# Ledger of designs, part 83: peptides against a protein of PDB entry 7Q4I

Target 1, 281 residues: chain A of PDB entry 7Q4I
Amino acid sequence: HENSTIAERLYSEVRVLCWIMTNPSNHQKKARHVKRTWGKRCNKLIFMSSAKDDELDAVALPVGEGRNNLWGKTKEAYKYIYEHHINDADWFLKADDDTYTIVENMRYMLYPYSPETPVYFGCKFKPYVKQGYMSGGAGYVLSREAVRRFVVEALPNPKLCKSDNSGAEDVEIGKCLQNVNVLAGDSRDSNGRGRFFPFVPEHHLIPSHTDKKFWYWQYIFYKTDEGLDCCSDNAISFHYVSPNQMYVLDYLIYHLRPYGIINTPDALPNKLAVGELMPEI

## One batch from the design tools (peptide; made by RFdiffusion4, then SolubleMPNN)

Design b2_p15_8_s2 (from b2_p15_8, 7 letters changed)
Fold by OpenDDE base, seed 4:
Structure b2_p15_8_s2 (fold): chain B 281 residues (1-281), chain A 15 residues (1-15)
Amino acid sequence: as target 1 above (281 residues)
Amino acid sequence: SAEEDAERIKEELAK
């Protein structure tokens, strides 16, 4: 028995549309498992593909497949969302079909922010974009206003947003969003610990003598360490999660309980005004 | 690629 009153409240007040980047070859192999695990906790779940799948709720976007088309797919996905679903949610999460997301933790992070604030969150990287950009694999979430600005203001202007479908999708959307004054938010918790992760939990939690030359250490916007201090107790996402691992994570997070340990949630912060960000830690 | 780098990390962690 558990008390989910606060989670239910946030489900209603912080509505999240999750769109999953996938392709027809991964509908059954990967995307279906997202739908059967963490995706069911989104207020709305849409799979963005090149082929329609009624069982999966996949949308056929007018794009080709392959890594070189990811940027094109991202643009078309948000265009589709804006046209059909902009009022169905307050926040709009992009995730891959191998990303695992704890949606309740994301709602907690987003709670103080207005959906009318032009902001987006994720694992912030520092290269290429002055304010930073959010790692594609870790997933990133746009406010409703951010989506509006992206689709209405950025996409139609080649000077603001790349018209070609090539390039790293996360970098390109980051450039576009910066150009329309969508803020790259800080997703770290009050202790300065990250919430969005571009790798599996093991890669972040286990102190490894990783080569300091590893690109990740040069890309992270905020300094972070490996080990238990790497990750928020309210972590939101992990990447490169296999279908089997999704079910394991679902069990560990939502079912497995240590008897006699009761977790008391922190109080919700005060809501921010439109355009206001949380104070830096 | 980031994926290739991730796989390398997995291999290192497995040691």
Scores: peptide ipSAE 0.026, ipTM 0.705, DockQ to the pose 0.139; fails the geometry check
Fold by OpenDDE base, seed 1:
Structure b2_p15_8_s2 (fold): chain B 281 residues (1-281), chain A 15 residues (1-15)
Amino acid sequence: as target 1 above (281 residues)
Amino acid sequence: SAEEDAERIKEELAK
């Protein structure tokens, strides 16, 4: 019933390693459901934890648990990836165990970029970091070169990257990446609509769901609106997705079809040279 | 701080 030729091509040409931030208490409650839904569409899927779990494919990182250790876990996760998996993929996605990702849409966004370009993508926020930083909850994806620069150039230098494990994980990695000239890319589609989202679809799609004074509107790097125009038709991620909602989203996106409607994909853009970015809208 | 922001997110989503 389905023609997936283009998706299969992108699966081969735009290889994505997904690492999931989790903890031992969430292995069965949350992480397992990522593995059974969207995580199966990654080229490589690894769960980063403080305890090993062979059934889940969880790695025990040398860090403690708790919110104050998220930055430490991120540093150790990328060190582990660089040591063991840097050639297993072209792009390296961080997501939480309650983030849902449409990996095919991410491959579409990434297709024109070289993995040797020092760039990363996500939901860009404007505070604390001059070029912006990517929201931790929405998930963010680093090129292979970005991972190399982060692990080899930034982490060993306390002047470039925070040595202790405290602080906001997404802000701290954003500072480190900026200090080694990894660019904070624009993940918006050709219509200026976002692709990475720090909340569930309902919160973005429903107009006036949040107060205008809500912090989110002060944090977003690019101006955006609520409603149907909030989100790309090729949206990539949503956060605060419950385990049950992951299965619902899998059904709605990959199985449920309106009879008689056939979607034709747009043509792929031309590939960019190393160091070249798509023009900002 | 971003940590404080994370708490604000949880509070807003819990409404």
Scores: peptide ipSAE 0.030, ipTM 0.727, DockQ to the pose 0.583; fails the geometry check
Fold by OpenDDE base, seed 2:
Structure b2_p15_8_s2 (fold): chain B 281 residues (1-281), chain A 15 residues (1-15)
Amino acid sequence: as target 1 above (281 residues)
Amino acid sequence: SAEEDAERIKEELAK
């Protein structure tokens, strides 16, 4: 008794490859739960690891494990994607193995954009990178052209992209992308509410959950508030989601329904030309 | 760094 016609259309027209940052110790603990929940709604799902796992569909990248190797893993992941999967999708999402993503909402956000537009989206932070960069934990999505520019133009040039594997993964890719004129898009909805979140829903929804001095408020590129107005009705991602909470979220979002309430989706916006962005809010 | 910030986030979420 569910009408998913629009979602099915977007599944076909806005193809998303999701790659999950993980490691061998988390294959069973975390990654498999991504695969069993939101990851199944990606057009393509790949787990980027240091060890192969055929059950999980994990790829062994030539990188070491540890926090100091996250940037290296990201570079190798996108190199792998470009070599093997660049035509398998239109958009390429990076997420952690504790990130939960509502893929349908991401497709809705991405629908008007051309995959040939050099753009990427996520939770935009303002430090270190002039145009901003996207939070690693919240997940970020690159257009096909953005991936091409990153792998072909940025990575081979040490002046444009850090050759070492050390550094903050999200900052480093942000620098590289800026240097090849990939635009840091605005992922906010028409009401100015965010869609990508670096924390669990509870953290964003509950007023005064954090101190005013909390780093997040200094890092966010766009001014935002806590509470119910913190988050878009079409929110895309949350971070620090436990494996159990992924199943809870799946139930709440896709199964649990308040009887007698029918959501009517907004009409799809007009498609943008190559290089065109949505108007500023 | 963003990495240091991630640790701070975990601490805040644990409270």
Scores: peptide ipSAE 0.031, ipTM 0.733, DockQ to the pose 0.522; fails the geometry check
Fold by OpenDDE base, seed 5:
Structure b2_p15_8_s2 (fold): chain B 281 residues (1-281), chain A 15 residues (1-15)
Amino acid sequence: as target 1 above (281 residues)
Amino acid sequence: SAEEDAERIKEELAK
């Protein structure tokens, strides 16, 4: 009885490759649950690890384990994608193995943009990078052109990208992308509400959940509200989602329905030209 | 450095 015609259209027109940051110790504990929940709604799903796992579809990247190697893993992941999968999708999402993503909402946000536009989206933070950078935990999505510029133009140049594998991976990729003129997009909806979130829904929805001195309020690029107005009705991602919570979210979002309430989707916006962005709110 | 600060913050969040 469900009508998914428009979602099916966007699945074909806004193709998304999702790569998941993981490690061998988390293949069974975390990554498997991504594959069994929201990851199945990606056009292509790849797990980036240090060990191969054919059951999971995990790739062994030539990197070590630990936080000091996350930047190295990110570089190798995008190199792998560019070499093997650059034409398999239009957009390329990085997520952690404890990130939950509503892929249909991401396709809706991305629909007007050309994948040939050098742009990427996520939860934008303001420190360290002039145009801002996207939070690693909330997940961030690059256009095909952004991936090309990152791998072909930025990575080979030590002046544009850090050659060492150490450092905060989200800050480092943000610096590299800025250096090759990839734009840090605005992922907010038409009401100015965020779509990518670096914490679980509860932490964003409850007013005064955190102290005003909490680093997040100093890092967020766009001023955000607390409470119900914190989050778009078309929110895309949340972080620190446990494996059990992924199944709960899948049930709540895709199965549980209030009887007698029918959601009518808004009309799709006009497509933008290459290089064009939506007006900032 | 800005990088060291970012790493520290991430470590604090992961604890």
Scores: peptide ipSAE 0.026, ipTM 0.702, DockQ to the pose 0.473

Design b2_p15_8_s3 (from b2_p15_8, 7 letters changed)
Fold by OpenDDE base, seed 5:
Structure b2_p15_8_s3 (fold): chain B 281 residues (1-281), chain A 15 residues (1-15)
Amino acid sequence: as target 1 above (281 residues)
Amino acid sequence: SAEEDLLEILKELSE
């Protein structure tokens, strides 16, 4: 009885490759649950690891494990994508094995943009990078052109990209992307509400008397409200989602319905030209 | 990620 015609259209027109940052110890504990929930709604799903797992569809990248190798893994992941999968999608999402993503909402946000526009989206932070960078935990999505510029123009040049594998991966990729003129986009909806979140829904929805000294408020690029106005009705991602919570979210978002309430989707916006962004709010 | 590193620092400072 569900009408998914517009979602099916966007699935074909806004193709998304999702790559999941994981490690061998988390293949069964975390990554498998991504594959069984939101990951099945990606056009292509790949798990980036240090060990191959054919059951999971995990790739063994030539990197070590540990926090000091996350940047190295990110570089190798995008090299792998560029070599094998650059034409399999229009947009390329990085997520962690404890990130939950509503892929339909991401396609809706991305619909007006050309994949040939050098742009990427996520939860934008203001420190370290002039234009901002996207939080690693919330997940970030690159256009096909952004991936090309990152792999072909930025990575080979030590002046543009850090050659060492150490450092915060989200900051380092943010620096590299800025250096090749990939734009840090605005992922907020028309009401100015965020779509990518570096924490679980509860931490964003509940007005916590969080001390204004909490680092998040100093890092967030755009001012955000607390409570129900914190989050778009078309929110895209949350971080620190346990495996059990992924199944709960799948049930709540895709199965549970209040009887007698019908959601009518908004009209799709006009498509933008190559290089054009949506007006800032 | 930068946020994870910061969270760890904050935890260490709170101990």
Scores: peptide ipSAE 0.029, ipTM 0.638, DockQ to the pose 0.248; fails the geometry check
Fold by OpenDDE base, seed 3:
Structure b2_p15_8_s3 (fold): chain B 281 residues (1-281), chain A 15 residues (1-15)
Amino acid sequence: as target 1 above (281 residues)
Amino acid sequence: SAEEDLLEILKELSE
């Protein structure tokens, strides 16, 4: 009873490979639920782990487990993608096994951009990296060209990219990408509202959930508000989403409908030239 | 270090 013609068009024209950061202990506890919910809407879904799991489609990367190895896992994940899957998609999303993503909204945001533009999107943070970096938990998406530059130009050069596997994963990739002139894009909608979120919807939608001294307010690159004006109507991701909450979100977003209300999508914008970005708000 | 601070924040949030 639904018309998905536009969504189907974007599925074919804006191909997204999603790779999920996970570990063997979370294959059944968390990763499986990603596969059963939002992950099925990716063009390609891969779970990056330290152990192989054929049922999950998990890849065993040559890296140890633990927070001090997350950067190493990210490097190996993108190396794997570049070697095996670089032509299987136009855009390459990193997400955690507790990140929920509305892939259709991401395709909508990405539609005007060329995958040959060296750009990546996410929840932009301002510390440590001059142009900013994207929050690891909120998930971030690289263009095909960004992946190429990261793997081919940045990773092999210790002056451009940290060779050790230690460090904050999202900061380190942000540094590497900046050093090869991959642009940290603006993922906000036309009203200046964010699309990628490093917390659950409740933490963003409820005013005064956190005090103004909370680190998030010092880290966020763009000015943001709490409450209903915090988030785009076309929001893309939320973090710290439990397995049960993933099913709830799937139900609320894709199944539950208020009777008699029909949403009409906006027209797609014109496509940008290679290297061109949307104006910042 | 800045990296250690961020890692600490991430660890705290994961608890």
Scores: peptide ipSAE 0.017, ipTM 0.629, DockQ to the pose 0.421
Fold by OpenDDE base, seed 1:
Structure b2_p15_8_s3 (fold): chain B 281 residues (1-281), chain A 15 residues (1-15)
Amino acid sequence: as target 1 above (281 residues)
Amino acid sequence: SAEEDLLEILKELSE
């Protein structure tokens, strides 16, 4: 019924390990639904928690629960990945248990890049970090080299990376990565449209949904508009997606078809050398 | 395939 030849090729050539930030109270309520929907399309899926769950494939990290421990959990998650899984993938995605991700679109974005390039992608914010940092809720993806630099070079050095577990998780990892020369990439498509989104599609697609004074407009690194021009046709992620909405999105994206319309994919770009980025738009 | 996975999910939800 469908031709997935290109998607299958990218599944093999652009390997993605997805780790999901969760807690024991959300294993059944939220994390299970990630595993049953978009998480199945990752090459490897791991749930990072404070308690082990063999049914979910959850890992118990040596951290406490609560928002003030998210930075600690992120550090331990990447330590665990580096020790056990660094060669199991080329790219390493962090997502929340209420983030929805179209993994095929992420592979398309990542295809030209070398995993040995020290780079990471997501929804880029401008405050606190000179090169910017990636929004935690929208999810962010590190190259294999970025993970190596984070765990081996940044984490052991208190001058490069915050040693305590307090602070905003996404800001702190952004500071650490900048200090080891991991580049904050541009995840926008060729038309300048975003791919990673820190809110549900409705909040981005509907014009004038938010006040102009809303913090988001002060935080975004790249200028963006509301409406249909807000989002790439190859968008990658949305945040604050409920468990029920994950199944709806899976239906709309992978099952529902307008009869008589056939989408043809664009040609893949040329691969970049190690250390090379796509040109700025 | 993605479609096959979704069909399995829909069956589980209908039970």
Scores: peptide ipSAE 0.006, ipTM 0.423, DockQ to the pose 0.019
Fold by OpenDDE base, seed 2:
Structure b2_p15_8_s3 (fold): chain B 281 residues (1-281), chain A 15 residues (1-15)
Amino acid sequence: as target 1 above (281 residues)
Amino acid sequence: SAEEDLLEILKELSE
C-alpha cells in the first residue's frame, strides 16, 4: 500500500554508488549492518577496506590501517572507483561504517544537477578551505565529473593534491577538489535547513546547553539552529549511528507510519544546465 | 498537530 513511483524513478535517473570507509575489524561489527540497512538502497555499494571480504563485498585497498591512513584510503578508493566504476553511477557517496544515509533524500537533492557539473555536497565546513569542505563523518557525494577531476587532474599533481597519506581526510580532499575547480555545493533545502549531519539526530534535534565554544558552531559554513528547525524534512545523513540504531532508523523511516497521514512530495525542480547550481537561498 | 506535539516534547526534553 505504498506508492514509491517517484523514488523508483529517481533510483533510475540519479544513480548513486556508495563506498563505505571501513577496516577488517569493523566488517562484522559495523559494515555488515550498513549493508543490511541503508546501503541496500544504493545503486552500487562497495566497502573500502584493507582486506577483501567476499560476503561483504569489501575491497582490499593498498593502504595501511589507522587514523593516519584515512586520506590514503580515500585516494585509493576513488582511484579504484574511477578505474572500475566511473560509469556505473552518476554520483559517488563516501560514508563511514557508522554513517546512516537516506538515499532517496540524497537523490532528491541531486536530481536537478548534472553529473557532468564539477560539484560535491555534504555538511560544509568553513575552516582551512576557502570555498569550504565537506565533513567526512557526515558523508559527502561527488559528481562523476568531480571524481574525474579528482583522480585525473588533482591526484597526480603534488601541487594540487597532497601526495602523502597523512592529514585530515575531509580537509585534504576538499583542498584537492577546490584546486581543480570542483565546487562545494550548498546541500541545504529550500528552507535553509541542513541535510548532512556529522552527529546523531538526537544531538541536532535536542537543544543541548552546548557550550557556544563547541567546535561545530565555529566550523559550520552556513548558520544553523538547533531544535526542530535544525534539520531538513528531507535530511540525508547522520553520523555516529550505532549498528542497532541503523535498524531502528530503518524501521522508523521506512516502515512505521502514522495512520491517516499522507505525505505528498513536492514537485521535482527543473534540471540545471551543466555547470549551473541551484540559486542560493 | 503532530508537529506541535513534537515541538512540545523537544522543549520538555531541553528543560
Scores: peptide ipSAE 0.012, ipTM 0.484, DockQ to the pose 0.024

Design b2_p15_8_s4 (from b2_p15_8, 7 letters changed)
Fold by OpenDDE base, seed 1:
Structure b2_p15_8_s4 (fold): chain B 281 residues (1-281), chain A 15 residues (1-15)
Amino acid sequence: as target 1 above (281 residues)
Amino acid sequence: TAEEDFKEILEELAK
């Protein structure tokens, strides 16, 4: 009784390669659960690691492990993607092995955009980068052109992109992308609600869960509220999702249905020209 | 780092 025609169309027209930031110690603990849940809805799923795992489809990048190497791993991941997979997708999502993503909602957001537009989306933060940068934990998605610019134009130039592997990977890629005129897009829905979230749903949905002095409120680029209005009905990602929670979310989102309620999707927006963005709200 | 900031956030949220 389920009609997935539109979702199937978007699966074909908005191809997404998802690469998952992981490490060998998390292949079994976390990464495999991504593969068994939301990752299966990507057009292509790759796990970026320091060790190869054929069962997981993990790639061994020439990087060390540890927090100080996350930026290095991100650079190598996109280099790998550009070399081997740049034409396998239109959009390229980075996520952590504890990020949960509703890929259909991401395709919906991305549908109007050309993959040849130099743009990327995520949870936008305002510090450090003038146009903002996207939260690493919430995951961020680059257009094919953004990947090209990052790998071909930014990475080879130390003046444009940090050559060291240290630093906050999300800030550093944000700086690099800005330096090659990749635009930090607005991922909010038409009601101004966010789609990419750096925390679990509970932390966003429950009012007064955090102090207003909490750093997050100073970092978020667009003003947002707590509660049900915090999050789009078409939310894309949440971070710090445990392996068990991934299965719960899969059930709740894709299987559990309130009987008698039929969701009619909104019409798809008009496609934008290359270089054109949706107006900010 | 942003990740450290996030961890701190989570820790604060968990309180």
Scores: peptide ipSAE 0.037, ipTM 0.739, DockQ to the pose 0.362; fails the geometry check
Fold by OpenDDE base, seed 5:
Structure b2_p15_8_s4 (fold): chain B 281 residues (1-281), chain A 15 residues (1-15)
Amino acid sequence: as target 1 above (281 residues)
Amino acid sequence: TAEEDFKEILEELAK
C-alpha cells in the first residue's frame, strides 16, 4: 500500500507544465519515452518541435532544425506557451528529450514560492551572466511571472534579448531573464545539495578523477561535493538519460521498495510572499 | 558555447 496524499495535494497546488525540446527525428526515438515515463506526472506535457505529431502531442514551431536554432525554438516555445497555456500551470519546465525529471521533488522545491514571483530554477552556472544562468540540459523551470516577463518584456526588445536565433540557448535566455529582473534562484536543498543535474546520476555520485580544471567545476555557481553528498535526496533532474534508462529510473524510483522501510516526508515549509525567496543556506 | 563545453565534458567523462 502506498500513501500519496501529500503528492496529490502538491500536484493540485503546484501545477507544472513541462515542455520538451525535441525534433522530428527524435519523436519516436526519444520523446515518446519521455511521454511514457516521467512526462506523465506533469500537469501538462507538450513537445516542442518543427513538425506536428498528434500522437506525441508535438507542436510545430516556426523554426528550422539544428543546434544553431535551439535559441529560436526556445523563444517560439515560450511564445506559444504564453499565448495558449499561461493559465494552465503555475510553473513552466523546459527539458530535453533525454532529461529525466522527478516532478514530485520539483513541486516540493517550488511549493513555498509564489508563481507571481519573477524567479526561475535549475542547475546554475556562473559564466556569461552576472546572476548566473541555468543549464539547458538539466532543465530549468520558470514561474508564470517569469514567463510573462520573458515573452512580453524581453523578447520584443532586441536590446534585452538576442533577435537572432543563434547562440547558446541557456545562456541567451539567462541574459534575457536577468535583463527583466527575473531572479536566478537557488535550487539546493537545506543541506546545500543540488537538485538539477546536467549529467547522469553515475557521473555525479561516483567521485571522478576529473581534473579540478574540468570545465564543470569552473562553471558551477555553487560549490558542490562529489560522492554521496553530491545530490539531494530530493533530486529533481538528470541529463543524458537514454530511453531505456528512463524506464529503469521509473522502476527504481516509483516501484522498487526495500521491505520494512517507510519514509516519512518532512513538513512543508511556510509559503513565501510574492517576491520573497528562501533564506540563503 | 555552453553546449560545446558540454561536448568537451562528455569527452572527458568518457575517458
Scores: peptide ipSAE 0.045, ipTM 0.738, DockQ to the pose 0.421; fails the geometry check
Fold by OpenDDE base, seed 3:
Structure b2_p15_8_s4 (fold): chain B 281 residues (1-281), chain A 15 residues (1-15)
Amino acid sequence: as target 1 above (281 residues)
Amino acid sequence: TAEEDFKEILEELAK
């Protein structure tokens, strides 16, 4: 027996469109497993590719194949969303085909925010962009207004947004969004713990003897620790999750239960006004 | 690229 009343409410009130970055070679190998696991919990799920796949619900974007076209694919993906789906959701998540997302936790984080607030969330990195940018691998979520500003105001202006398709897609979208005053939000919980993660849970939960010179520590915008205190109880995403690991995570998160332990959810926070952000910790 | 950077990260974490 399970009570999902609050989750169902948030599913209705905080509508999320998830688009998955993939390619034809990964339709069966990776993307299909997203569709069969966490992607089912999105209000709308679209796979952005270079080839159409009706079984997967993949869209063929007018982009070339290869790592050098990720930025081009991101631009075309959001153009497609704006043209066809801008009113189908309140929030628009980008994820990779090896990203795992707990959509309910994302809805919880987003609940107080207006989708008309120009804001986006993810794992914030500090280099290259003054306000920071969100890690591509951890996934990032734009408000409806952020998508509008990106597509309508930023993309058409080469001074605001890179016109060619080269470059790191997460950095480039971060630059574009900053240039149209879309705010890089703080996705940490009330205890200062992160919610979006660019690696698998194991790499975050287990302290690595990794040198502090490791690039990740130089890139993170907010100070974070490794170990059990690294991650929010309401974590949202992990990256580099294999297809098999997606099913494991689905089982652990949604099916496996310790008998006799019942989690009581915290009360929902008050909704914010348009343009208002939660105070930084 | 961002993807290449992440691959390097994973390789470093695997050491």
Scores: peptide ipSAE 0.036, ipTM 0.743, DockQ to the pose 0.397; fails the geometry check
Fold by OpenDDE base, seed 4:
Parts: structure tokens; sequence; C-alpha cells
Structure b2_p15_8_s4 (fold): chain B 281 residues (1-281), chain A 15 residues (1-15)
């Protein structure tokens, strides 16, 4: 009784490789649950770790573990992708093992863009990087061209990209990408609502007594509000999602239906030329 | 780090 024709079309036309940031201690605790839920909807799913796991499809990158080495792992992950998988997808998503992603909504956002456009999307933050950078936790997606530029042009040049493995990985990749003219895209929908979220849905949907002094409000690149208007109807990602919550979200999004309510998808936008971005809202 | 900042955020949100 379900019509998935458009979703199937986008699955074919907007191919997404998802790589998951994880570590050996989280293979069973977290990563496995990504694989069993939203990760199934990626065209290709790879877990980037320090140890190989054939059951999980985890890759052992030549990096150490620890929070201080996330930037190193990110660099090696994209190097690995470029070497082995650059033609296996059009777009390349980084997500954490506690990030939940609605891949169909991401494909919808990406549809008008050429993968040869040097662009990446996510939850844009304004500090440290002039054009902004994408929150690591919310996940961010690079075009094929962006990956190429990152690996081939940025990484080999210490003046363009930090050679040390220290630092905030999302900030550092943001700096590198800016230095090779990869554009920090606007992932908001036509109503100006965000699609990538660095927290769980509850934190965004429920107006919190968060003081205006809360760092998040100073970091967000685009002005946003809390409540039901916080989030796009086509939201893409949430962070700090527990393994159990992943299954709940899968059920709520893909299985639970209010009888008698039929959603009509919006028409697909026109495709953009290479190098062209969507106009400002 | 951004991750540390996020952890702090979560802690603040949990209050």
Amino acid sequence: as target 1 above (281 residues)
Amino acid sequence: TAEEDFKEILEELAK
C-alpha cells in the first residue's frame, strides 16, 4: 500500500555513501544499531574504526583512538573513501555512531545539486571559519568534488589543511574545505527551517529554558527558533540518539502511520548547474 | 573541542 517510487528514484539518482565514525568499543554498543536502522538506507555504509570488523563492515584506519584523534580519523576516512569508493556514490555523509539520519530527506535536499559542485552541507556553525563549518555531531555531507578537493588538494598541503591530528574535527575540516573553495551550503528548507540537528529531537522541539547565553545560540550560523517551527518537515539528522531511540525513530518514521492522512510530496526542484547553489531564502 | 562543547551543552540542557 506504500508508494515509494520517488524515494526509489532518488536512491538511484542521489547515491549516498555513509561513513560512520566509531571505535572498537562501540561496534556492538552503538554502530551495530546504526547498521540495523537508518544505515540500511544508504547506498553504501562503512564504519570507520581502528579495528576491522567483518560483521559490521568496519574498516581499520591507521589511527589511534580517543577524542583527541577524531580529526586524524576523519582525514584517514576520507582518504580511504577517495581511494576505494569515490565513484561508488555521489555524496559522502559523515555521521557519528549516535547520529540518526533520514537518508531520503537528505537525498531530497541534495537532488538539485551536482555532485561535481564543490559543496558540503550540515548544521552550519559560524565561529572559527568565515563561511562557517558543519557540526560534526549532526553529520555533514560532501559532494564527490568536495571529497576530491579535500583529499587531493587540501590534505597534502599543510598551509591549507592541518597536518596534526589534534583539534576539533569539524572545525578543521571546515577550514580545509574553505581553503580549497568548497562551499558551505545552506541546508535549510524553503521555509528557512533546519534539517541537520546537533541534538535529539526533544531538545529542538521542546522550548527549553536555555538561557540566551547558551553557546549553541552563538554558534548557529542561521537564526533558528525552538519549538515545532525549529525543524523542517524534511529533517535529515539528529545527534545523541541512543541505540534504543534509533529503533523507536525507525518505527515512528517508517512504520507508524496515522490512518487517513496522505502526504503528497512536493515536486522536485530543477537541477542546478555545476557550481550553482540554491538561491537565498 | 567541539565535542567537549557539545557535552557541556548536553549537561546544561539536562539541568
Scores: peptide ipSAE 0.042, ipTM 0.746, DockQ to the pose 0.357; fails the geometry check

